# Designs tried in a protein design run: peptides against a protein of PDB entry 8RAJ. Part 51

Target 1, 54 residues: chain A of PDB entry 8RAJ
Amino acid sequence: LPAENEDPDKAVVDLHRSPPKTKDPDLTPSGIIAKVKAGDMTQETARELLLAMR

## One batch from the design tools (peptide; made by RFdiffusion4, then SolubleMPNN)

Design b2_p22_8_s2 (from b2_p22_8, 6 letters changed)
Fold by OpenDDE base, seed 4:
Structure b2_p22_8_s2 (fold): chain B 54 residues (1-54), chain A 22 residues (1-22)
Amino acid sequence: as target 1 above (54 residues)
Amino acid sequence: ITLEELEKLAREIEERRRREEE
């Protein structure tokens, strides 16, 4: 069965790599929700990110 | 967590940030 090439350009926000810079549109509260809706982020990762911004 | 609860949390964070900038 051909392995579907998971596009390596899906920037999975690694919570362990750096605190989100407020300038990345993908790391705004709205950008986090957009990634969850697109299937590019889990609901749990989104929860942890949003709680860290609180 | 539900998507609705995430959207609520995101809105609460955005509204807080806006009030801290003002």
Scores: peptide ipSAE 0.617, ipTM 0.907, DockQ to the pose 0.729
Fold by OpenDDE base, seed 1:
Structure b2_p22_8_s2 (fold): chain B 54 residues (1-54), chain A 22 residues (1-22)
Amino acid sequence: as target 1 above (54 residues)
Amino acid sequence: ITLEELEKLAREIEERRRREEE
């Protein structure tokens, strides 16, 4: 059985860390909106991340 | 905040980043 080692550390958006300048598509403005639409991110967390990218 | 307001904010951020890269 493949243990889905979903490394929980990759999904934790540290709101206190400056948004990483990572080429991570999930940390683009569009990627943030996609996570909110998927239910993987709250609207408030998405707001804070987007404002930190301003 | 509404989803529509978030989508607007996201577009405004993307459009600024694009203009800073030109």
Scores: peptide ipSAE 0.618, ipTM 0.907, DockQ to the pose 0.701
Fold by OpenDDE base, seed 5:
Structure b2_p22_8_s2 (fold): chain B 54 residues (1-54), chain A 22 residues (1-22)
Amino acid sequence: as target 1 above (54 residues)
Amino acid sequence: ITLEELEKLAREIEERRRREEE
């Protein structure tokens, strides 16, 4: 079966899913801020993710 | 929320994680 190439650029961070405890550089506080600055994440999504890490 | 407030919140979380890993 061909592996469906789900686009790696759409880690839609499901805010209803517990943040993965994975060392994903994109899920660090600095990585979240970098995504917001790049325009790849909204400030509200970043706020909710950061608050879930608190 | 402002970008500055987000950056502050991110720093507070990073400094907490650093102290929990030491």
Scores: peptide ipSAE 0.617, ipTM 0.906, DockQ to the pose 0.704
Fold by OpenDDE base, seed 2:
Order: sequence, then C-alpha cells, then structure tokens
Structure b2_p22_8_s2 (fold): chain B 54 residues (1-54), chain A 22 residues (1-22)
Amino acid sequence: as target 1 above (54 residues)
Amino acid sequence: ITLEELEKLAREIEERRRREEE
C-alpha cells in the first residue's frame, strides 16, 4: 500500500519565523484560540504567539 | 495557563488592535 502522503505542511508554527504580515485567519487571536480548541495547537504555543502580538 | 485565560488574553489583544486601527 503506498503510504498516504501526509502533507507535512500542517503548519508547525515555527516560533523563529517572523510573524507573517498575512491576514491568515489562522494567525489572528481568534484563529489561535480556534486551533487550541481543535487540538491543532498547544496552550503554551498559543500563549507565546499571543504574547508576541501584544 | 488555562483556556479561559488564553481566551481573555486573545480578547484583550483583539480589542487593542481594533483601538489602534480606529
């Protein structure tokens, strides 16, 4: 069976990447909270991202 | 941090951004 290519581009938010100036709904405060609620982001990563937006 | 504290922090940031854009 060919291994399903799990697209590795499930955004591991590289905390060292300059915050993209893109209006990505995923990078809004609300989008971050939505990812945490979906289980796609840890609470600690969400905290660090939110604090960097302050 | 709790989820409630994260939601509060997110709201405070969103409200700040809105006030900086007005």
Scores: peptide ipSAE 0.617, ipTM 0.907, DockQ to the pose 0.735

Design b2_p22_8_s3 (from b2_p22_8, 7 letters changed)
Fold by OpenDDE base, seed 1:
Structure b2_p22_8_s3 (fold): chain B 54 residues (1-54), chain A 22 residues (1-22)
Amino acid sequence: as target 1 above (54 residues)
Amino acid sequence: MTLEELEELAREIEEARRRAAE
């Protein structure tokens, strides 16, 4: 089976990935904590997002 | 910051948002 050429340019974590926009209406405080527990978000990013909801 | 401190902050923010929506 040919390994699908994972384009190495798509694995570039866009360093211009906009800071997690608090503009996701689905991001609740509980949803942020759930992402931290899942390892999908850092504690620092979670703190910044929570404080931006105040 | 611990996970517990983040959970506390999340509760405080949720309660503040609830009170602002009443």
Scores: peptide ipSAE 0.604, ipTM 0.906, DockQ to the pose 0.732
Fold by OpenDDE base, seed 5:
Structure b2_p22_8_s3 (fold): chain B 54 residues (1-54), chain A 22 residues (1-22)
Amino acid sequence: as target 1 above (54 residues)
Amino acid sequence: MTLEELEELAREIEEARRRAAE
């Protein structure tokens, strides 16, 4: 069976996807900042997510 | 927006969510 290369790089937070009902710890304010510091999220996306939590 | 301004916004949002849950 060819190993389906599940590209692990598709953790693109699609802002247009319905808010994941997952209590993803990465969707806390601190988790969002951690993703920005890691280079896994843009500052603009992080700003939009944080403002949507208000 | 700088990273520092984003960190401040994150703190303000966290504090606001905490106050709304009390």
Scores: peptide ipSAE 0.597, ipTM 0.905, DockQ to the pose 0.692
Fold by OpenDDE base, seed 3:
Formats: sequence, structure tokens, C-alpha cells
Structure b2_p22_8_s3 (fold): chain B 54 residues (1-54), chain A 22 residues (1-22)
Amino acid sequence: as target 1 above (54 residues)
Amino acid sequence: MTLEELEELAREIEEARRRAAE
């Protein structure tokens, strides 16, 4: 019977990965555009946010 | 405003913010 090599490198689940400190992702201009493309933000809201960064 | 016009506006602002941080 060939011993199947069980590769023991199944995933150290780091249970102590602190959730990335969501510094409220300072909505970068690129981050705003990404949200619009994802459908998570309207073009009008994106425009207002972008103009407020001037 | 199109998505392309928003992308242009976003680029202009990013470039302005970069220049203000130098």
C-alpha cells in the first residue's frame, strides 16, 4: 500500500491577526473611484467627496 | 458627469495632494 504523503502544511490559522485597524480608510480619490466602479457609491456622492478634497 | 470625468477629477486631486505633501 503506497503511503500517501499527507503534506502537513495545512494553514496555520493565525487566530490572533488583529483585524486590520480600519483607520477609516481616508477615502483617497482612487478609493472613491473604486467604490463607484463596485456600485458601492453613486457618481454624485463621489463628485461631492472629490470636490471637498480641493 | 461620466465615470471618465470622475477619474480625471480624482487624478487631478491626487496630484494636487501629492504636490502639497512635498
Scores: peptide ipSAE 0.613, ipTM 0.906, DockQ to the pose 0.662
Fold by OpenDDE base, seed 4:
Structure b2_p22_8_s3 (fold): chain B 54 residues (1-54), chain A 22 residues (1-22)
Amino acid sequence: as target 1 above (54 residues)
Amino acid sequence: MTLEELEELAREIEEARRRAAE
């Protein structure tokens, strides 16, 4: 079976990068919660991101 | 932190951002 190249560039939100001025729906508070529910983000990372949006 | 507490925080942040954009 060919190893599915799971692209390791599943957007690691660089917390040290200035928040991208991109209207990325995945970087909304609701999008962050959706990633946590999908298992694509930890609750800790989501908390840090949400607090940085304040 | 529970998922429920995280959802509450997300709602508060979303509402604050909405009020700041109006």
Scores: peptide ipSAE 0.596, ipTM 0.904, DockQ to the pose 0.693

Design b2_p22_8_s4 (from b2_p22_8, 6 letters changed)
Fold by OpenDDE base, seed 4:
Structure b2_p22_8_s4 (fold): chain B 54 residues (1-54), chain A 22 residues (1-22)
Amino acid sequence: as target 1 above (54 residues)
Amino acid sequence: ITLEELEELAREIERERERARE
């Protein structure tokens, strides 16, 4: 019978690990545009954030 | 909003914030 090597290194992603408080570096207007271009932010969310900086 | 219009808005806000610090 082949021993199923269950690799025990499926690190249980602790879903209770508080996301690292990335001090969101104070998103500059240019930093917001960079996130949109990377696909990490929608254009609408970026618009709302930019208008809130005015 | 287009990406180009969003980039223009960002440049406007950057210029407004710079003028408010002079």
Scores: peptide ipSAE 0.630, ipTM 0.911, DockQ to the pose 0.755
Fold by OpenDDE base, seed 1:
Structure b2_p22_8_s4 (fold): chain B 54 residues (1-54), chain A 22 residues (1-22)
Amino acid sequence: as target 1 above (54 residues)
Amino acid sequence: ITLEELEELAREIERERERARE
């Protein structure tokens, strides 16, 4: 069985990386709130991302 | 920050971004 090397680095939103200029619906204000509600994002990370969109 | 305060901030940022496109 190939060990699925779940690369733990793929889930780390690098807060130091410029927000991806991709029209990722998950990077809208509403998409960020949806991730927080799903448990996929911390409230602090969501706050920082929202403030960076201002 | 609470979830309610985050939802308010998100709504504020969304309205600011909409107004900046008019």
Scores: peptide ipSAE 0.613, ipTM 0.910, DockQ to the pose 0.720
Fold by OpenDDE base, seed 5:
Structure b2_p22_8_s4 (fold): chain B 54 residues (1-54), chain A 22 residues (1-22)
Amino acid sequence: as target 1 above (54 residues)
Amino acid sequence: ITLEELEELAREIERERERARE
């Protein structure tokens, strides 16, 4: 069976997909900053998570 | 918020959490 060429241009990066709120209770403030620097979290989500740890 | 302000906030919260364990 011919492998269907999945068109690589259909990765609709949903720019509105809020990064998943980390469910990890062991996430440290440093771990949040590391995710932001890696591009795995927005600065706004990181701010909300940090303020919730206070 | 800037990355710098976010790093400052993280450092503040880390210090507050450390003091709460003493």
Scores: peptide ipSAE 0.624, ipTM 0.911, DockQ to the pose 0.725
Fold by OpenDDE base, seed 3:
Formats: structure tokens, C-alpha cells, sequence
Structure b2_p22_8_s4 (fold): chain B 54 residues (1-54), chain A 22 residues (1-22)
């Protein structure tokens, strides 16, 4: 079975999919803010992810 | 939530995580 390289760059946060267990060990609070500023994440999703890190 | 409030929350969580590693 070819390991399809799941392109890590499209964590499209589907609000209807179970909260992304962003197994990205590299999601820092600063990295979340950077994604919001880039338009890659909503402010609401960023808030939920940040609160889950607390 | 505003972007400013989100940036404040991020800074709070960073400081909490730093203190939890000491």
C-alpha cells in the first residue's frame, strides 16, 4: 500500500469533525496566533485550541 | 473574541506552560 504522504499543510479545521486532535506537537500558542493572522484558522478555533492547552 | 484578546490569552497560556516546566 503506497503511504500517501498526507500533506501536513492542510489541517482544514472542519467544525463538524471532532475537534482536531492537532497531533502537531509544534502548535505553540504563538503558532496558533500566526495561523489566525495568515487566515488559516478562525479566531473561534484558535480560542478553543488555546483553552485546551491550559 | 477579538484578535487582541486572543493574543493576550496566548501570552497567558505560554507563561503558564513555562512555569509548569520549572
Amino acid sequence: as target 1 above (54 residues)
Amino acid sequence: ITLEELEELAREIERERERARE
Scores: peptide ipSAE 0.617, ipTM 0.910, DockQ to the pose 0.686

## One batch from the design tools (peptide; made by RFdiffusion4, then SolubleMPNN)

Design b2_p23_1_s1
Fold by OpenDDE base, seed 2:
Structure b2_p23_1_s1 (fold): chain B 54 residues (1-54), chain A 23 residues (1-23)
Amino acid sequence: as target 1 above (54 residues)
Amino acid sequence: RRAEEERRRLEREIEELLAFGRE
């Protein structure tokens, strides 16, 4: 099976990768983005959290 | 379709946050 070249430069959180089983809905990528949109989280904090999930 | 559109929206929003330079 050819290894699909996962382009390492796409800083996409692969939403097909099962989000780490953070049973905490607030620590999911969707939960983080929802908090940023609500004004309950800064963009920088959200960025740091999303980077740490990789 | 709707779930795929929402996923692609979420992917873009994550990309925008990750592309945001460190202040």
Scores: peptide ipSAE 0.317, ipTM 0.789, DockQ to the pose 0.415
Fold by OpenDDE base, seed 5:
Parts: structure tokens; C-alpha cells; sequence
Structure b2_p23_1_s1 (fold): chain B 54 residues (1-54), chain A 23 residues (1-23)
């Protein structure tokens, strides 16, 4: 079965939505991106976390 | 303006991770 092309645009974390009050700055979208850039997080882990924040 | 530009940068970086982090 061809995997349904889930529109990557539906995959965007709406940064207009008040980020869930993740008291952990490391679990904000910005914190996740910062960790990936620092090499402290894999792209896959970042993807999973960002998908779970939807 | 700067905060919006930073936000749009983060949006693009998130989109890139979601689009290309499939390998």
C-alpha cells in the first residue's frame, strides 16, 4: 500500500499556538532546535518530539 | 520584527527537520 503522503505542511508545529507550558526550556520547539544544532540531539529524536507537540 | 523573523526561522528549521528527517 503506498504510504499516504501526509502533507509535510500538516507536520508544522504551529508556533502561533502558545507552546504547551513545558516548564523545561529544553523541550520547547526552540530548545529542541538548539539541541540539534549543538549536536546534543539527533534529527530523528527532534522530529519525534516535534510531532508529539502537535 | 526581530522576534517574528526568529520565529519564521524556527518554523523553517522545524519544517526542514520534519520533511528531511525521514531517512
Amino acid sequence: as target 1 above (54 residues)
Amino acid sequence: RRAEEERRRLEREIEELLAFGRE
Scores: peptide ipSAE 0.324, ipTM 0.793, DockQ to the pose 0.417
Fold by OpenDDE base, seed 3:
Structure b2_p23_1_s1 (fold): chain B 54 residues (1-54), chain A 23 residues (1-23)
Amino acid sequence: as target 1 above (54 residues)
Amino acid sequence: RRAEEERRRLEREIEELLAFGRE
């Protein structure tokens, strides 16, 4: 199965603004946290993604 | 009320990831 390289640079999520309709539910803060809890994402990758969204 | 509790939960989970995600 090809690893879907989710490009981290496309998800600017303002937690106080309605998230732009990110067509990818996996790139929302909630989706990232859900992947970490499922063991499908490392805590470091999640941290980098969440920092890029600030 | 529920949406604010969910937001505060997500904010805490993000803060925990940002504080402890260095290992």
Scores: peptide ipSAE 0.312, ipTM 0.786, DockQ to the pose 0.427
Fold by OpenDDE base, seed 4:
Structure b2_p23_1_s1 (fold): chain B 54 residues (1-54), chain A 23 residues (1-23)
Amino acid sequence: as target 1 above (54 residues)
Amino acid sequence: RRAEEERRRLEREIEELLAFGRE
């Protein structure tokens, strides 16, 4: 079974960068919540991202 | 109905993260 090499560098959302107007599903409120539920993101990181999108 | 229930669930989960996500 090929190990899904989740490139860890693609998961590093730079919290100091203005949210790119990227249609990145991971940078949507729904994508952030999905990651928190999966255990792939902390609640604090999710909070910071959601606040930066407001 | 389903899409509205999913939206309302996401809205609540966002509000919960914003209100309580500081542990």
Scores: peptide ipSAE 0.323, ipTM 0.798, DockQ to the pose 0.443

Design b2_p23_1_s2
Fold by OpenDDE base, seed 1:
Structure b2_p23_1_s2 (fold): chain B 54 residues (1-54), chain A 23 residues (1-23)
Amino acid sequence: as target 1 above (54 residues)
Amino acid sequence: AAAEAARARLEREIEELLELGRE
């Protein structure tokens, strides 16, 4: 049976790891707010991420 | 001017998101 390559690039945002200095556009304050507005992120998760970036 | 206005809107939206979880 071919091993399904689970794409490891599902960036599990480890909220307990020091905020990745990831140039990931999805983890910018603007990207976070855009996800909340799109309904793709909860406001609580966005708050936690934004607090970790302060 | 447009970039500064966009930044000020983003800062307000960040503040609003941070306040809505402070009960």
Scores: peptide ipSAE 0.117, ipTM 0.648, DockQ to the pose 0.600
Fold by OpenDDE base, seed 2:
Structure b2_p23_1_s2 (fold): chain B 54 residues (1-54), chain A 23 residues (1-23)
Amino acid sequence: as target 1 above (54 residues)
Amino acid sequence: AAAEAARARLEREIEELLELGRE
């Protein structure tokens, strides 16, 4: 059976997907800020995510 | 003390990110 190429680059946070009930450490306020500092997330996307958590 | 200081840093970083998108 061909291994499904799970494209590891599809951690596109679909803003329309219900937040996973999993405590994804990358979706915590600290994880979001860490991604912005690493250059892995735009400030705009981080702002939208942080606003949705309020 | 260390946990409170870490929280205060995180709150400031959140505020800074929320301000940068208001222009």
Scores: peptide ipSAE 0.113, ipTM 0.645, DockQ to the pose 0.564
Fold by OpenDDE base, seed 3:
Structure b2_p23_1_s2 (fold): chain B 54 residues (1-54), chain A 23 residues (1-23)
Amino acid sequence: as target 1 above (54 residues)
Amino acid sequence: AAAEAARARLEREIEELLELGRE
C-alpha cells in the first residue's frame, strides 16, 4: 500500500519567511478573514498572520 | 468612496480579530 505521506508540515505557513510578495489571494488580509469566516483557519492563526503583515 | 468604505470595513474587521485573540 503506498504510504500516503500526507506531510502535515506542508500546511504550516512559515511566519518567519519574509512575507513573499504573495499575489496569493489566500494570503491577503481579505483572504485570511474569508478563511476564518469559512472555518478553514483559526482566529489565532489569522491574528498572527495579520500582525506579521503590519 | 466605495473602495475607501471597503478598506475601512476590512480595517475594522482586522482590529476586531486582533482584539478577540488577546484573551
Scores: peptide ipSAE 0.114, ipTM 0.649, DockQ to the pose 0.557
Fold by OpenDDE base, seed 5:
Structure b2_p23_1_s2 (fold): chain B 54 residues (1-54), chain A 23 residues (1-23)
Amino acid sequence: as target 1 above (54 residues)
Amino acid sequence: AAAEAARARLEREIEELLELGRE
């Protein structure tokens, strides 16, 4: 069986891309805040993402 | 009304997080 290289699509959040209309729970303002609180996201990245969603 | 109140809470939580990162 060919090794299904399921590269987990690490959704590289392109901060310069139009806010993805993706219902990705990780890209919701609450999901961003949760990632910052978990240490999985920098506060600066969270700031930029949240500003792009305004 | 509930969605607007949820947005206002989220905006406040965002503002608080943004203030904590300026220290």
Scores: peptide ipSAE 0.116, ipTM 0.654, DockQ to the pose 0.260

Design b2_p23_2_s1
Fold by OpenDDE base, seed 1:
Structure b2_p23_2_s1 (fold): chain B 54 residues (1-54), chain A 23 residues (1-23)
Amino acid sequence: as target 1 above (54 residues)
Amino acid sequence: DEEIRREEDELLEEGRRREEEER
């Protein structure tokens, strides 16, 4: 059985890549804001992501 | 959603103010 090594380091959103049109709830403006409110993302990283999505 | 847009604009404005205060 392939161990699903979900490498947590692959969730690094490349800020220079156009946001994939992925149904990833974590890469939506709402998902980013939810992570900031949870303390799972800095306000700075969230701002950079939101600006790259405009 | 208008709430998400307000929270996004608040986050962007807070980040801009912080960058202006660090100069």
Scores: peptide ipSAE 0.361, ipTM 0.813, DockQ to the pose 0.728
Fold by OpenDDE base, seed 2:
Structure b2_p23_2_s1 (fold): chain B 54 residues (1-54), chain A 23 residues (1-23)
Amino acid sequence: as target 1 above (54 residues)
Amino acid sequence: DEEIRREEDELLEEGRRREEEER
């Protein structure tokens, strides 16, 4: 059986890694805000990422 | 997007307020 183990750990954004200049939708201001709204990211983590992108 | 900018500013302001209250 291919258990689609959607590994819930695949979205740990390493806060100490400089945000890659990647077109990663999850690292855009919109993607960060969407994760906070979904409960997949803390407001504190989101704030640190958003400040590092300014 | 104006909504994204408002939500970004809200997150930044709430986080600043929390850091000022914890100091």
Scores: peptide ipSAE 0.362, ipTM 0.815, DockQ to the pose 0.744
Fold by OpenDDE base, seed 4:
Structure b2_p23_2_s1 (fold): chain B 54 residues (1-54), chain A 23 residues (1-23)
Amino acid sequence: as target 1 above (54 residues)
Amino acid sequence: DEEIRREEDELLEEGRRREEEER
C-alpha cells in the first residue's frame, strides 16, 4: 500500500501575517495561481494575497 | 510569463466583480 504521505505542513498562509519575504514558491504569484487551479486555495484568498504583494 | 499574468488579472477581475455584485 503506498502510504500517501499527505505532508501535514499545509502551510496555512496566515493572511493576517505580513507575507514573509521567503522564497516560498507557494507565496509567489505563480504558486498562488497553481494552488487555485489545483483547488487547494479559494479565489478570494488568492486575490487578497496577490493584492498584498502589489 | 504571459500566461501567469493573464491568470492573475482574471482572478483579480473575478474577485472585483463578485464584490461589486454583493453591494
Scores: peptide ipSAE 0.362, ipTM 0.813, DockQ to the pose 0.715
Fold by OpenDDE base, seed 3:
Structure b2_p23_2_s1 (fold): chain B 54 residues (1-54), chain A 23 residues (1-23)
Amino acid sequence: as target 1 above (54 residues)
Amino acid sequence: DEEIRREEDELLEEGRRREEEER
């Protein structure tokens, strides 16, 4: 059976890492919303991230 | 900018509503 290489490069947003240095486009409010719309992030994880930025 | 703010507020409100319904 071919092991589907799940690309380990899904940026695991480490929720325990200090507030994101504003350089990851994926960690902006717009980047988070875009991931939720794409189905790449849960609404719950998006809410936790957006609240941590406020 | 205004669209992103509305979508952010919708996600935050839906998440709050779900937590209130699960309690």
Scores: peptide ipSAE 0.361, ipTM 0.813, DockQ to the pose 0.760

Design b2_p23_2_s2
Fold by OpenDDE base, seed 3:
Structure b2_p23_2_s2 (fold): chain B 54 residues (1-54), chain A 23 residues (1-23)
Amino acid sequence: as target 1 above (54 residues)
Amino acid sequence: DAEVRREVDELLEEGRRRREELE
C-alpha cells in the first residue's frame, strides 16, 4: 500500500512574522484562494493571511 | 488577476460582515 504521507507539517505560516518575499506559490493571494476553493484552508485563516499581506 | 482580486475582496468583506453581526 503506498502510504501517501502528505506531511501536514509543511505549512506552519507564522502569522506574526512579516511575510517574507515568499516565492512560495502557496502564500500568494492566488495560492491562498486556490486552497480555500479546494477546502484545504479555512476562510478565517485565508482572511488573516490576506490582511497580513496588505 | 481581476478574478483573484474579486475573490479576495469578497472573502475580506464576508469576514467583516460576520464580525459586525457578532458585535
Scores: peptide ipSAE 0.455, ipTM 0.840, DockQ to the pose 0.761
Fold by OpenDDE base, seed 1:
Structure b2_p23_2_s2 (fold): chain B 54 residues (1-54), chain A 23 residues (1-23)
Amino acid sequence: as target 1 above (54 residues)
Amino acid sequence: DAEVRREVDELLEEGRRRREELE
């Protein structure tokens, strides 16, 4: 079984930097909502990210 | 996805209401 090295470099989304136009699944609206539902992201952080994408 | 759109809109609206309650 390949050890899923969950890269501990979950890119700290620098909220002060425009979200990179990266195909990061974690930065999609769906990925953000999934993290909030999992408790892995605050509603505040999710709101800031979603507003920056609008 | 229509569910993701509703969840985004709800999250943005909750955040707006919370700001309006703190002003």
Scores: peptide ipSAE 0.453, ipTM 0.839, DockQ to the pose 0.716
Fold by OpenDDE base, seed 2:
Structure b2_p23_2_s2 (fold): chain B 54 residues (1-54), chain A 23 residues (1-23)
Amino acid sequence: as target 1 above (54 residues)
Amino acid sequence: DAEVRREVDELLEEGRRRREELE
């Protein structure tokens, strides 16, 4: 059985993709803040996403 | 949530200060 190497680098939200109108809990203001606190997102990426939501 | 609003406002304010320091 091939071990699914879940490539951890595929969780990088492509900032050039139109902000998905998706109810993705990871793309809510709360989900963004949670990723920053976990070290899974840079503060700069979080700022850009949060600005695009206003 | 009031905590999330505070953390968002802090992140945005730090980003503003960082831009103003580089201009």
Scores: peptide ipSAE 0.454, ipTM 0.841, DockQ to the pose 0.779
Fold by OpenDDE base, seed 4:
Structure b2_p23_2_s2 (fold): chain B 54 residues (1-54), chain A 23 residues (1-23)
Amino acid sequence: as target 1 above (54 residues)
Amino acid sequence: DAEVRREVDELLEEGRRRREELE
C-alpha cells in the first residue's frame, strides 16, 4: 500500500496573523474540533483559534 | 451543528476554569 505521505507542511497557522478567510476545512470550528478529537491539536491551540474567529 | 457547538463551549469553559485555578 503506498503510504500517503501526508505533507507535514500543512501550513503552520500563525495564531498572531489575522485569520485569513481560509476556506481551509481544517480551520473551521468543525475542523478544529475534529483535530482535537484525533489528538492532532491541543485544547489550548484550539481555544485560541476559536476565540480569534469570534 | 449542535454537537460542534457543545464541544466548542466545553473547550472554552475548560480554558476559563484552568485560568481561574492559576490566579
Scores: peptide ipSAE 0.451, ipTM 0.839, DockQ to the pose 0.732

Design b2_p23_2_s3
Fold by OpenDDE base, seed 5:
Structure b2_p23_2_s3 (fold): chain B 54 residues (1-54), chain A 23 residues (1-23)
Amino acid sequence: as target 1 above (54 residues)
Amino acid sequence: MERVRREEEELLRKGEEEEEERR
């Protein structure tokens, strides 16, 4: 069975449901960039999160 | 601090370029 490439687009962070908890280290500009570099987050999701913090 | 800000600005700019290429 080919492993279905889990489409990385399924990490739609529901940006509408809570202001980014400024207490989550993973929701800091540095944490977001670290997740993108690790491959744990798409560049698109990271951009949306960074824009929502401005 | 300056490195993270530069990487943030680069990530935002690349996403603008990718959205312009998709239109």
Scores: peptide ipSAE 0.090, ipTM 0.612, DockQ to the pose 0.673
Fold by OpenDDE base, seed 3:
Structure b2_p23_2_s3 (fold): chain B 54 residues (1-54), chain A 23 residues (1-23)
Amino acid sequence: as target 1 above (54 residues)
Amino acid sequence: MERVRREEEELLRKGEEEEEERR
């Protein structure tokens, strides 16, 4: 059985690059709705997050 | 902007309808 190569190019995420003050695009109302549509988030969790942002 | 707001309002409404049907 051929072991297909796991790519060794997870190059070091530089932990000292200050995250740009871009609110995680995933925690925006649009990002939450996108995760629900992708099946990556439940409608209940999305509702709680959207209510907490109001 | 208006599309995301409609999809947010629809998601919130569905969660209220499911919570009311459980009571």
Scores: peptide ipSAE 0.103, ipTM 0.647, DockQ to the pose 0.672
Fold by OpenDDE base, seed 2:
Structure b2_p23_2_s3 (fold): chain B 54 residues (1-54), chain A 23 residues (1-23)
Amino acid sequence: as target 1 above (54 residues)
Amino acid sequence: MERVRREEEELLRKGEEEEEERR
């Protein structure tokens, strides 16, 4: 019986394709920091997004 | 508000420190 190893690879959101819409909770500074703390986002990707929002 | 800003500033600083250590 395969235990569903939910692949941790399922959300390379191609972040190069649209400026962060300030309405997506996942693209807010708080949402980015929450994803880093959850392990769903790298610190490098979070830094690039936070810099692009300044 | 202040907590999120402090955590943002910490992520930015750590990424600058890691980039400086790689040069």
Scores: peptide ipSAE 0.101, ipTM 0.644, DockQ to the pose 0.725
Fold by OpenDDE base, seed 4:
Structure b2_p23_2_s3 (fold): chain B 54 residues (1-54), chain A 23 residues (1-23)
Amino acid sequence: as target 1 above (54 residues)
Amino acid sequence: MERVRREEEELLRKGEEEEEERR
């Protein structure tokens, strides 16, 4: 069975989506770095969050 | 502890380098 072409167009990460206002009180520096490595978070958003935690 | 700190410092440094290259 041909694996359906999952349209690469669904990964338009809306770069204008305001940084997730997830005051996830559980967002640790390790959790941020893990999300960046998973591709679930941009390096820019991770930098902003890490700077806001200092 | 040391690994997470190193990965944090690396992520911050890469973001500063990218911002400096854009100026």
Scores: peptide ipSAE 0.092, ipTM 0.631, DockQ to the pose 0.642

